Peptides against a protein of PDB entry 6GMG. Designs and how they scored, part 150

Target 1, 331 residues: chain A of PDB entry 6GMG
Amino acid sequence: DSDDRVTPPAEPLDRMPDPYRPSYGRAETVVNNYIRKWQQVYSHRDGRKQQMTEEQREWLSYGCVGVTWVNSGQYPTNRLAFASFDEDRFKNELKNGRPRSGETRAEFEGRVAKESFDEEKGFQRAREVASVMNRALENAHDESAYLDNLKKELANGNDALRNEDARSPFYSALRNTPSFKERNGGNHDPSRMKAVIYSKHFWSGQDRSSSADKRKYGDPDAFRPAPGTGLVDMSRDRNIPRSPTSPGEGFVNFDYGWFGAQTEADADKTVWTHGNHYHAPNGSLGAMHVYESKFRNWSEGYSDFDRGAYVITFIPKSWNTAPDKVKQGWP

## One batch from the design tools (peptide; made by RFdiffusion4, then SolubleMPNN)

Design b2_p11_3_s4 (from b2_p11_3, 5 letters changed)
Fold by OpenDDE base, seed 1:
Structure b2_p11_3_s4 (fold): chain B 331 residues (1-331), chain A 11 residues (1-11)
Amino acid sequence: as target 1 above (331 residues)
Amino acid sequence: EDVLLQRPRYP
C-alpha cells in the first residue's frame, strides 16, 4: 500500500556508509546507508558536499524511480528515449519459428518481439547521442547556439536525427529541463549543462482498447524505435503493468536505473543504480534497498517488462550526481 | 527478485 511510504530521516553530512552487501552479482544496501554514500560521493554542488534535503529524501523514498529522481533533479518524463530493434530477426523468427510446448500464438509473438530488442545497442545509441549533445553544449552560451551546434554535429555525422522537427523532444529536451532555467543551475547557459542517461523497463501491452492477449503477453508492434534515429515514442506509456495470465498473479508497473554520465567504454563494466520498492519501514514491504548493478544484471530485467528504453536528460555540470566513474558498493 | 514501486505522483 502506497500509504505506507515514509521519508527516510536525515543522515549527518560526515557519516561514512557501512559496507554494501553482495546480492545476485550486484551491491546492495538499505536506503539510509545509500544516503550516506550519496552525501560523500554524489552530493557535491560546485565541489561542496551537501546534506540530502528533506525534499530529495522524499523523492528517493519512491523506490527505483526515486533514485533517478534525486540524481536527475526531476521526475522522469521519458521524452527522449532510445532503443534498438532487429526487424529482420523478428520477421524471420515469426516465419520460421514455432511456439514452445504449451505456448499460445500470442505469447509466442510477444516473446519473439521482446527478444528482438538489443539492450546493448540501445544503450550504445543513447551514449552516442549524449556525446553529440555534450559537444554541442560545451561552447554554447544560449539555446540558439546549442541548436546550431547540434545540427552541425549531426550533419557531420550524417545522423538521421538531423531531420527531426524543431519541436521534437530531441531538440526541445534542454529547454524543457527545469535545472537549465534555474539561476543556480544552467542559468539558461547550455555550456553549464551536460547530458545524462537513465533506463526504464516497462510493459508494451498498455492499450486498453487492444486484445486481452496483447495485455497479457505483449504488443509486438508497440514502442519500437524509429529506423535510423532509434527514437521511441513514449507518449503511450502510462505506467500500466502487465495483465495477469493466471489467478493471483500481479506485475510491477516499471523499473528505473540510473547511469548518469559514466565514461567507461565497456558497457559490461558500467554501474546502474536502482531500488527494490518504495520505503515502507513500518509496513509489510519493509525498508527500501538500493542496488548498484552491472549492465548485465540491469539489462536482464524481469518478466514484468518486455520493453527497455534508454533516456537522455540534462543536469548542471556543477552537480556530482553523474560522475565520470561510479564505484560499485562500499568501500 | 521482486521490484514493487509506488504509482507516480508529481510534486
Scores: peptide ipSAE 0.206, ipTM 0.779, DockQ to the pose 0.158
Fold by OpenDDE base, seed 3:
Structure b2_p11_3_s4 (fold): chain B 331 residues (1-331), chain A 11 residues (1-11)
Amino acid sequence: as target 1 above (331 residues)
Amino acid sequence: EDVLLQRPRYP
């Protein structure tokens, strides 16, 4: 029952976290302990630790999306999303492959489509674009300068993103970031902002007008990246979960993982922070747990989802929610 | 693990 959600209590600013516990190859802790870690490591504004506010604690209590919410400063809009899809592999497998024993045609096609996405390449594309954006931000003191720099960078790299419309989420993302406009944030100065990355797992079969098979087994044509740019049109993502394939089966509507702006070049060594469910300590779900997973554990996902997108947003450089290095667990 | 997430606050 969603009505059982509770805002975690405040933690003293000087309270050190308890050690994290191993869980399925990842570091795990209860949400209150994550708040303690967050205050020690990620809370800094202009180099000063901050207690997580009641508002931030409320955001966090929403689960995995809350982790991204508190660290990015806004509820995820998912407008600037990237993925990588191997069209040749998809076509070849559909042509030359066949359903497994007991697998329906729709299930086969959905599975093949899911397997044709490359999570690592999708992540790499997002990092590449974020780097370009960061270079464009560095010496830009107004939005026009940022956009000019961005176009120049893209032209130099012969990147297909240079052909995007001015109204595209790619070019409008910065201006649509609340923290960019805030006096104590970017103050409309692009050079005070940096690009950050989070990931969303979700279900492709969300079209209510489509066949039941697509809702159950996936829509092979949905949420594919555009060739050249890697951009995914997320406008049709309405947080609709996978339809049950058997009686009593239920699926989650999404999963979010926070990466930020880690500089670790090896994708496998990057740390992704996410939550299991909304905080319901007095309910059937229990207390929210926060996980710090390596990329392999994050990108594996769950059967609830057949799409993964890597999303770029922006935060003020004065925030420490996206440090260059993230240490898994505590201590 | 069982993953049940709160629905979006701003759908």
Scores: peptide ipSAE 0.132, ipTM 0.776, DockQ to the pose 0.170
Fold by OpenDDE base, seed 2:
Structure b2_p11_3_s4 (fold): chain B 331 residues (1-331), chain A 11 residues (1-11)
Amino acid sequence: as target 1 above (331 residues)
Amino acid sequence: EDVLLQRPRYP
């Protein structure tokens, strides 16, 4: 119950974090210790270290989404999302594949659809687009200049995104970013902003009007990327978890991983920061833990989810929540 | 709107 959620207490600005613990290729720590690390490493505004505010601590307490929330500055809207889906593989496996022993047809189709997504290619697409956006931002001092630059960049690359509507999430994402409009943020100057990436894992079978099988085993047709652009329509994502397949079974509604703006070219070496659950130190769930995972660990996901999307948003360049290099763990 | 993780996640 959400009633057990507690806001972590403030940590002194100069308090150093305790060492993280390795866990299955990840670095793990309790949320309070992450706050300490965050203050030392990620809190900087205009080069000055900041204490995590009560509001930020409250955001963080929501779990995995809280990690993305505190680092991006806003609750994830997931409007500009990318993925990669192998349509040929999907069709071929459906045609030539067979359900496993005890696997229903619906379960088979859901599994095949899940396996037809390529997390690495989805991430690569998001990084590609973010790079284009960053080039467009670099010398633009108003939104009009940014949009013109963006269109030019897309044209040069013959990118299908150039055909998106002006009101699409792709073109409207910057103007819809609160920190872009803030005086201490972008101050309406695109050149003061940079594109950042986070990822969301979620369940495809969220349509309440669909069959029970789709809710239990996935909707093979849901949340596929558009050909050419890689854009995923996230409008139907309502944070509905997978339906139980057996009594007592329960699934998590989503998982968020923060990447930011790392420059590491090897996807496998990138670090993703996420949480396990909301902070409930006095409840049954216990204290929130924060994980810094390599891409392999992040992209593997859980049985709770059959979709992954990579989302682009923006933060001020003056923030250090998305540094070029992220070190896993502490020290 | 309180959107929370409802169960612990294990590595």
Scores: peptide ipSAE 0.163, ipTM 0.824, DockQ to the pose 0.301
Fold by OpenDDE base, seed 4:
Structure b2_p11_3_s4 (fold): chain B 331 residues (1-331), chain A 11 residues (1-11)
Amino acid sequence: as target 1 above (331 residues)
Amino acid sequence: EDVLLQRPRYP
């Protein structure tokens, strides 16, 4: 029940974080301590540290989505999402594979579909596109210039994204970013913005009109990337969790991980920041915890989810919420 | 779209 959500209190700007707790390759801390780290490391606007505002603390209190929210400056819309799916692997496994002992056909198909997604390739695609976008942004002082640059870059790379409609999320993403229009943000100047990445884990079987089996075990055909572009249609993602397969079983609705704009070339060394649940220090869930995970830990996901998408959005370059290097934990 | 909370996990 969301009624027990609490906004974390303000932390003094000069308060240093307590050490993070290492756990299975992750660094973990309570949300209040993350706020302290955030203020020291990520809060900078035009090079000046900022206290996390009440509004930002409220955003953060929503859990994993709150981490992405506070760092991106907006609630995730997930419009520009990428993934990688091995169609040949999927077909071959369905044809030549067999259900495990006790596994239903629907469960088998759902599992095979899940396993046919490649999280690393999906992430790499998003990084590739973000890089192209950043080059297009660099010297563009209006949206028209940005779009022209983007088209040129795509043409040079023979990228299938060049064939996307002008109204597609790919081309409209910048203009639909609130911080792009803000005076203290982009101020309508693309060169003041940069592309950033976050990831969402979610359940494929969200269609209420579909079979119960799809809701329980996944929809093998749902949320696949388009060939060539890698774009995922996220319009049918309504944050509906996996359906229980047994009495008393319940699943999480989604998981968000913040990557930002790290320049680490080795995907395995990248750091992903996420939360466990909304902040309810006086409720049954307890205080929200924030995790900084390596890619392996993040991409592994949970049984709650059978899809992963890597989403591109934009933030002002003056923000330090997406630095080129992210240090895991504290100190 | 409504702002949603991350739901707890109940295995």
Scores: peptide ipSAE 0.058, ipTM 0.753, DockQ to the pose 0.438

Design b2_p11_4_s1 (from b2_p11_4, 4 letters changed)
Fold by OpenDDE base, seed 1:
Structure b2_p11_4_s1 (fold): chain B 331 residues (1-331), chain A 11 residues (1-11)
Amino acid sequence: as target 1 above (331 residues)
Amino acid sequence: APPPLNITPPS
């Protein structure tokens, strides 16, 4: 239980990490060792290393979401989310496909829907949009200039996002970012900010008013991206886990992976940082571990989840939590 | 407070 959560102790700023160990194709380490790496590699503000603060260590201690939290500077709101869904594949498989032996109709439909999402295309869409946003930010010194630049960029690319309502999370995301307004952050200057990406895995069958089958096997119609834009309405994601299909079975509520602003063009070579659970060194769960996974390992997900979203937020350029290049493990 | 998680990597 959350009652066992402990904030990891401070690590000396000059302490180097111990070597990571391989874990199922990933690089793995205990949370305290990740703090050491974080301080050496990601902690820089205006080019100066910083010791991870008690507040940041507390954020980190919450597990996978803590990794995204400490690196983005805020708890994930997930409002600007993207995915890719193959509607033709979905319809065709439902019409012409058959349930596996022992598979119920609801289970079949849920599986087909899950398999109709393309994680790589969803990720690429988010990267595309982040690039457009970064170009719009580059020479904008107030929000009005940023929005004007953004609209021009979208028009030039004939992007469907140009038709989004002014109240859309797409246009309001920057102004709703706390670090944008902070004096030592963006200071209301868009050109001091950059777009970053993280990913969330979650369960589609969260509607309590829906059938039990949807809660057990997924809701095929839930959390689909809008055509043209790729935007996913995340408003109905309430961190409700998959319902058990058998007695004693239990599922986890979500998983988060931090990408940041890596420039590696090959998606398969990008590194995603995530945690296993909240830090409970004296509890049954044990110490939190941090994983640095390649995209293939991250995007594979777990049976606990049937949706993946790629979310854009913003951080100050003066932060080094989202460098151009991320190295897996240590050394 | 954010909800906790408990995930184990696949073997």
Scores: peptide ipSAE 0.047, ipTM 0.773, DockQ to the pose 0.185
Fold by OpenDDE base, seed 4:
Structure b2_p11_4_s1 (fold): chain B 331 residues (1-331), chain A 11 residues (1-11)
Amino acid sequence: as target 1 above (331 residues)
Amino acid sequence: APPPLNITPPS
């Protein structure tokens, strides 16, 4: 558990970051130094640099989820999630492929399902939807106007999302965003908000009522996107890690990566910010480190996870936690 | 309390 978790101390507002360290194509630094960068680059509210508050530092201390938490302003709910799954590839591989030497049938099916997800297409779908939402937000001064604009945009593009229920996460996401309702945030004005994106990696085999094989090797049928919309039902994601396949093996519960609202058209050049673990400088895990990874590094994931989702949420335009351009590392 | 991440590899 997180009994050794510590909140990083405050950093002076004018303190510049130390240089980041290159690591496996990433830029890496200790959490304290990330706070320094965050204050210089991302902390601005209404154009004014801010010191990271104690509350924000506490959020950040939780690890990878903390990076998304501090930048989005709320703990991830993951309700508006997108992915891309190649059903034809999946069916074809199951039919015509075979287990590798020493691979069980369940392991084979789990692997094939994992490989049938396309992280880049999932990300692309989320960006597409975020763009539509941003157009709908642009001149809307109440939620009704936003929803009307959104429906018009979807109709013009013949997007399947136009058929979603009014109570769906897609249409309810804005009204359920705390910062939308805050006086110094959106102040209930959609035009003061913008859509942002983060990603979550997690394990599909979380159903305790399912077979042990699914918990060990993945559930091929779990957390697939709906055809046409790309929406993933995340309601059954309970942050349960993969079950060990051998004695002494252990897996992590999730990974989060923050993208924000970068405008870089080339997915390979986008920067994803994430953490390695909760901050435990006096514990066995040690200090939390923050990584700024290119999409190639982020989307690669780990054996701990067989699902990736790209989630849309909203932040006030007055925040600078999601700038158009993100520079990897420091300087 | 929100669930913490235990540890992820740097790469």
Scores: peptide ipSAE 0.054, ipTM 0.782, DockQ to the pose 0.195
Fold by OpenDDE base, seed 5:
Structure b2_p11_4_s1 (fold): chain B 331 residues (1-331), chain A 11 residues (1-11)
Amino acid sequence: as target 1 above (331 residues)
Amino acid sequence: APPPLNITPPS
């Protein structure tokens, strides 16, 4: 049904959004109206409001990933991902817990693993690292200076990330960001860039060579963060959905939520922007809708997913796609 | 090839 995808039309630059509607504690609107809000609030480059380009509208039309895509300026690579996993809780629950009535052993283990991830701590780890990176960027005018600053910051905090290889996603992330190299972006000046965060929900049981049970109920050992650093190896994430557990059941590939660079200290008050599906106004799926959810709503996720990762990337400071404060809905 | 399309459950 990918053939039903349509690029939303251009919206006049000065058109104000219609009011959002509440939906289960979050704000919701149709994609066309989000474009209007985006142009009024997030589109600014060097303080100048911009119309969303055809290219950006096309990116956006891909659904939840499109929201992150248009705001980060690139398709998510997910290389610098963080999570938090409570190993002691996991072991204890496996040892002392029992499967529920009608629950298989594999289903029980998958559920316990899912519940052993702490979304809030994973998010906080990403924010901590982003803050360190932002301090390293602040006065660095070349990549060498940035890397030196970063190493010093990590050493001062006795952070395990200081032991990462120079070629790791952690140290190479900035140089691999297209907007860093663009003349109208970072122009190879780290001090013109800032770290931003988005989140991805996905399925752990993606190994085609594994058991059917792992594909249906999750792989308890997959996509765990490394101790100390919190880094998640995302190389095996191939956007493969959960396998059906009953005839006619289907699951989706992933969900992306955009956080940006909000400074709100209370995680529960942070706003996450995401979409429901690709834009198909004339198809069976219908028009794409955009949601602005509080962390509670975002982190809850869906049964389609048993993993959540919090990913760091970079955007130019001249962009307003990641403001300090995000207001939920409209007005 | 275009990037993967996504469908998420209604919120």
Scores: peptide ipSAE 0.041, ipTM 0.775, DockQ to the pose 0.153
Fold by OpenDDE base, seed 2:
Structure b2_p11_4_s1 (fold): chain B 331 residues (1-331), chain A 11 residues (1-11)
Amino acid sequence: as target 1 above (331 residues)
Amino acid sequence: APPPLNITPPS
């Protein structure tokens, strides 16, 4: 029950975190301790450590989305999302594969579609695009210059994104970023901003007008990336969870993982920060826990989800919520 | 209305 959500209390700025705990290959801690780490490591604005504000603590208290929220500075809009889908694999498996024993046709198709997504390639595409954007931002002091730089970069790389409309999330993402417009943020100067990445796991079968089977087992055609660009239309994602397949079964609505702007070239060594649920220390769910997971652990996801997207947004360079290197756990 | 709340399986 959402009524059990509590905003974590303030932590003294100088309070050091307790050690994180290992959890199935992840580093795990309670949300209060993450706030302590955040203040020591990620809170810096213009090189100055900051206490997490009440507003930020409130954002964080919403769970996994709260981790992305507090670090990106805004609630995720998921407009600029990328994925990779192997169409040939999908077609081949549908043609030559067989349902498992007891697996319905709908279950089979949903599973095959899920397995046809490549999380690593999706992540790589997002990193590639973020890199292009960062180059375009570097010397641009107004939006026009930024857009011109983007177009040039895309042309040089023969990237299909060059064909996107000016209204596309690709081109509009910067101007739609609140921190870009803030005086203490970008101040409308693109060169003060950098591209960052987070990931969302969600369910494909969200169309209520579709068959019950699609809602239960996935919609094989939903949320596929566009060829060439890798862009995923996220407009139909309304945070609707998977439908139960049996009485009493329930699925969660989404999962968010924060990557930021890590420079580690090996995807497997990148760290993803996420939460388990909203903070309810006095409720049945208990206190929120924060996990720092390697890519393998993050990308594995849960049976609750059959889609993963990698989303680009922007933060001011003056923020330290997206450092080049992220250390897993504490110390 | 508050934004959607998250519940994920513990891991």
Scores: peptide ipSAE 0.042, ipTM 0.770, DockQ to the pose 0.175

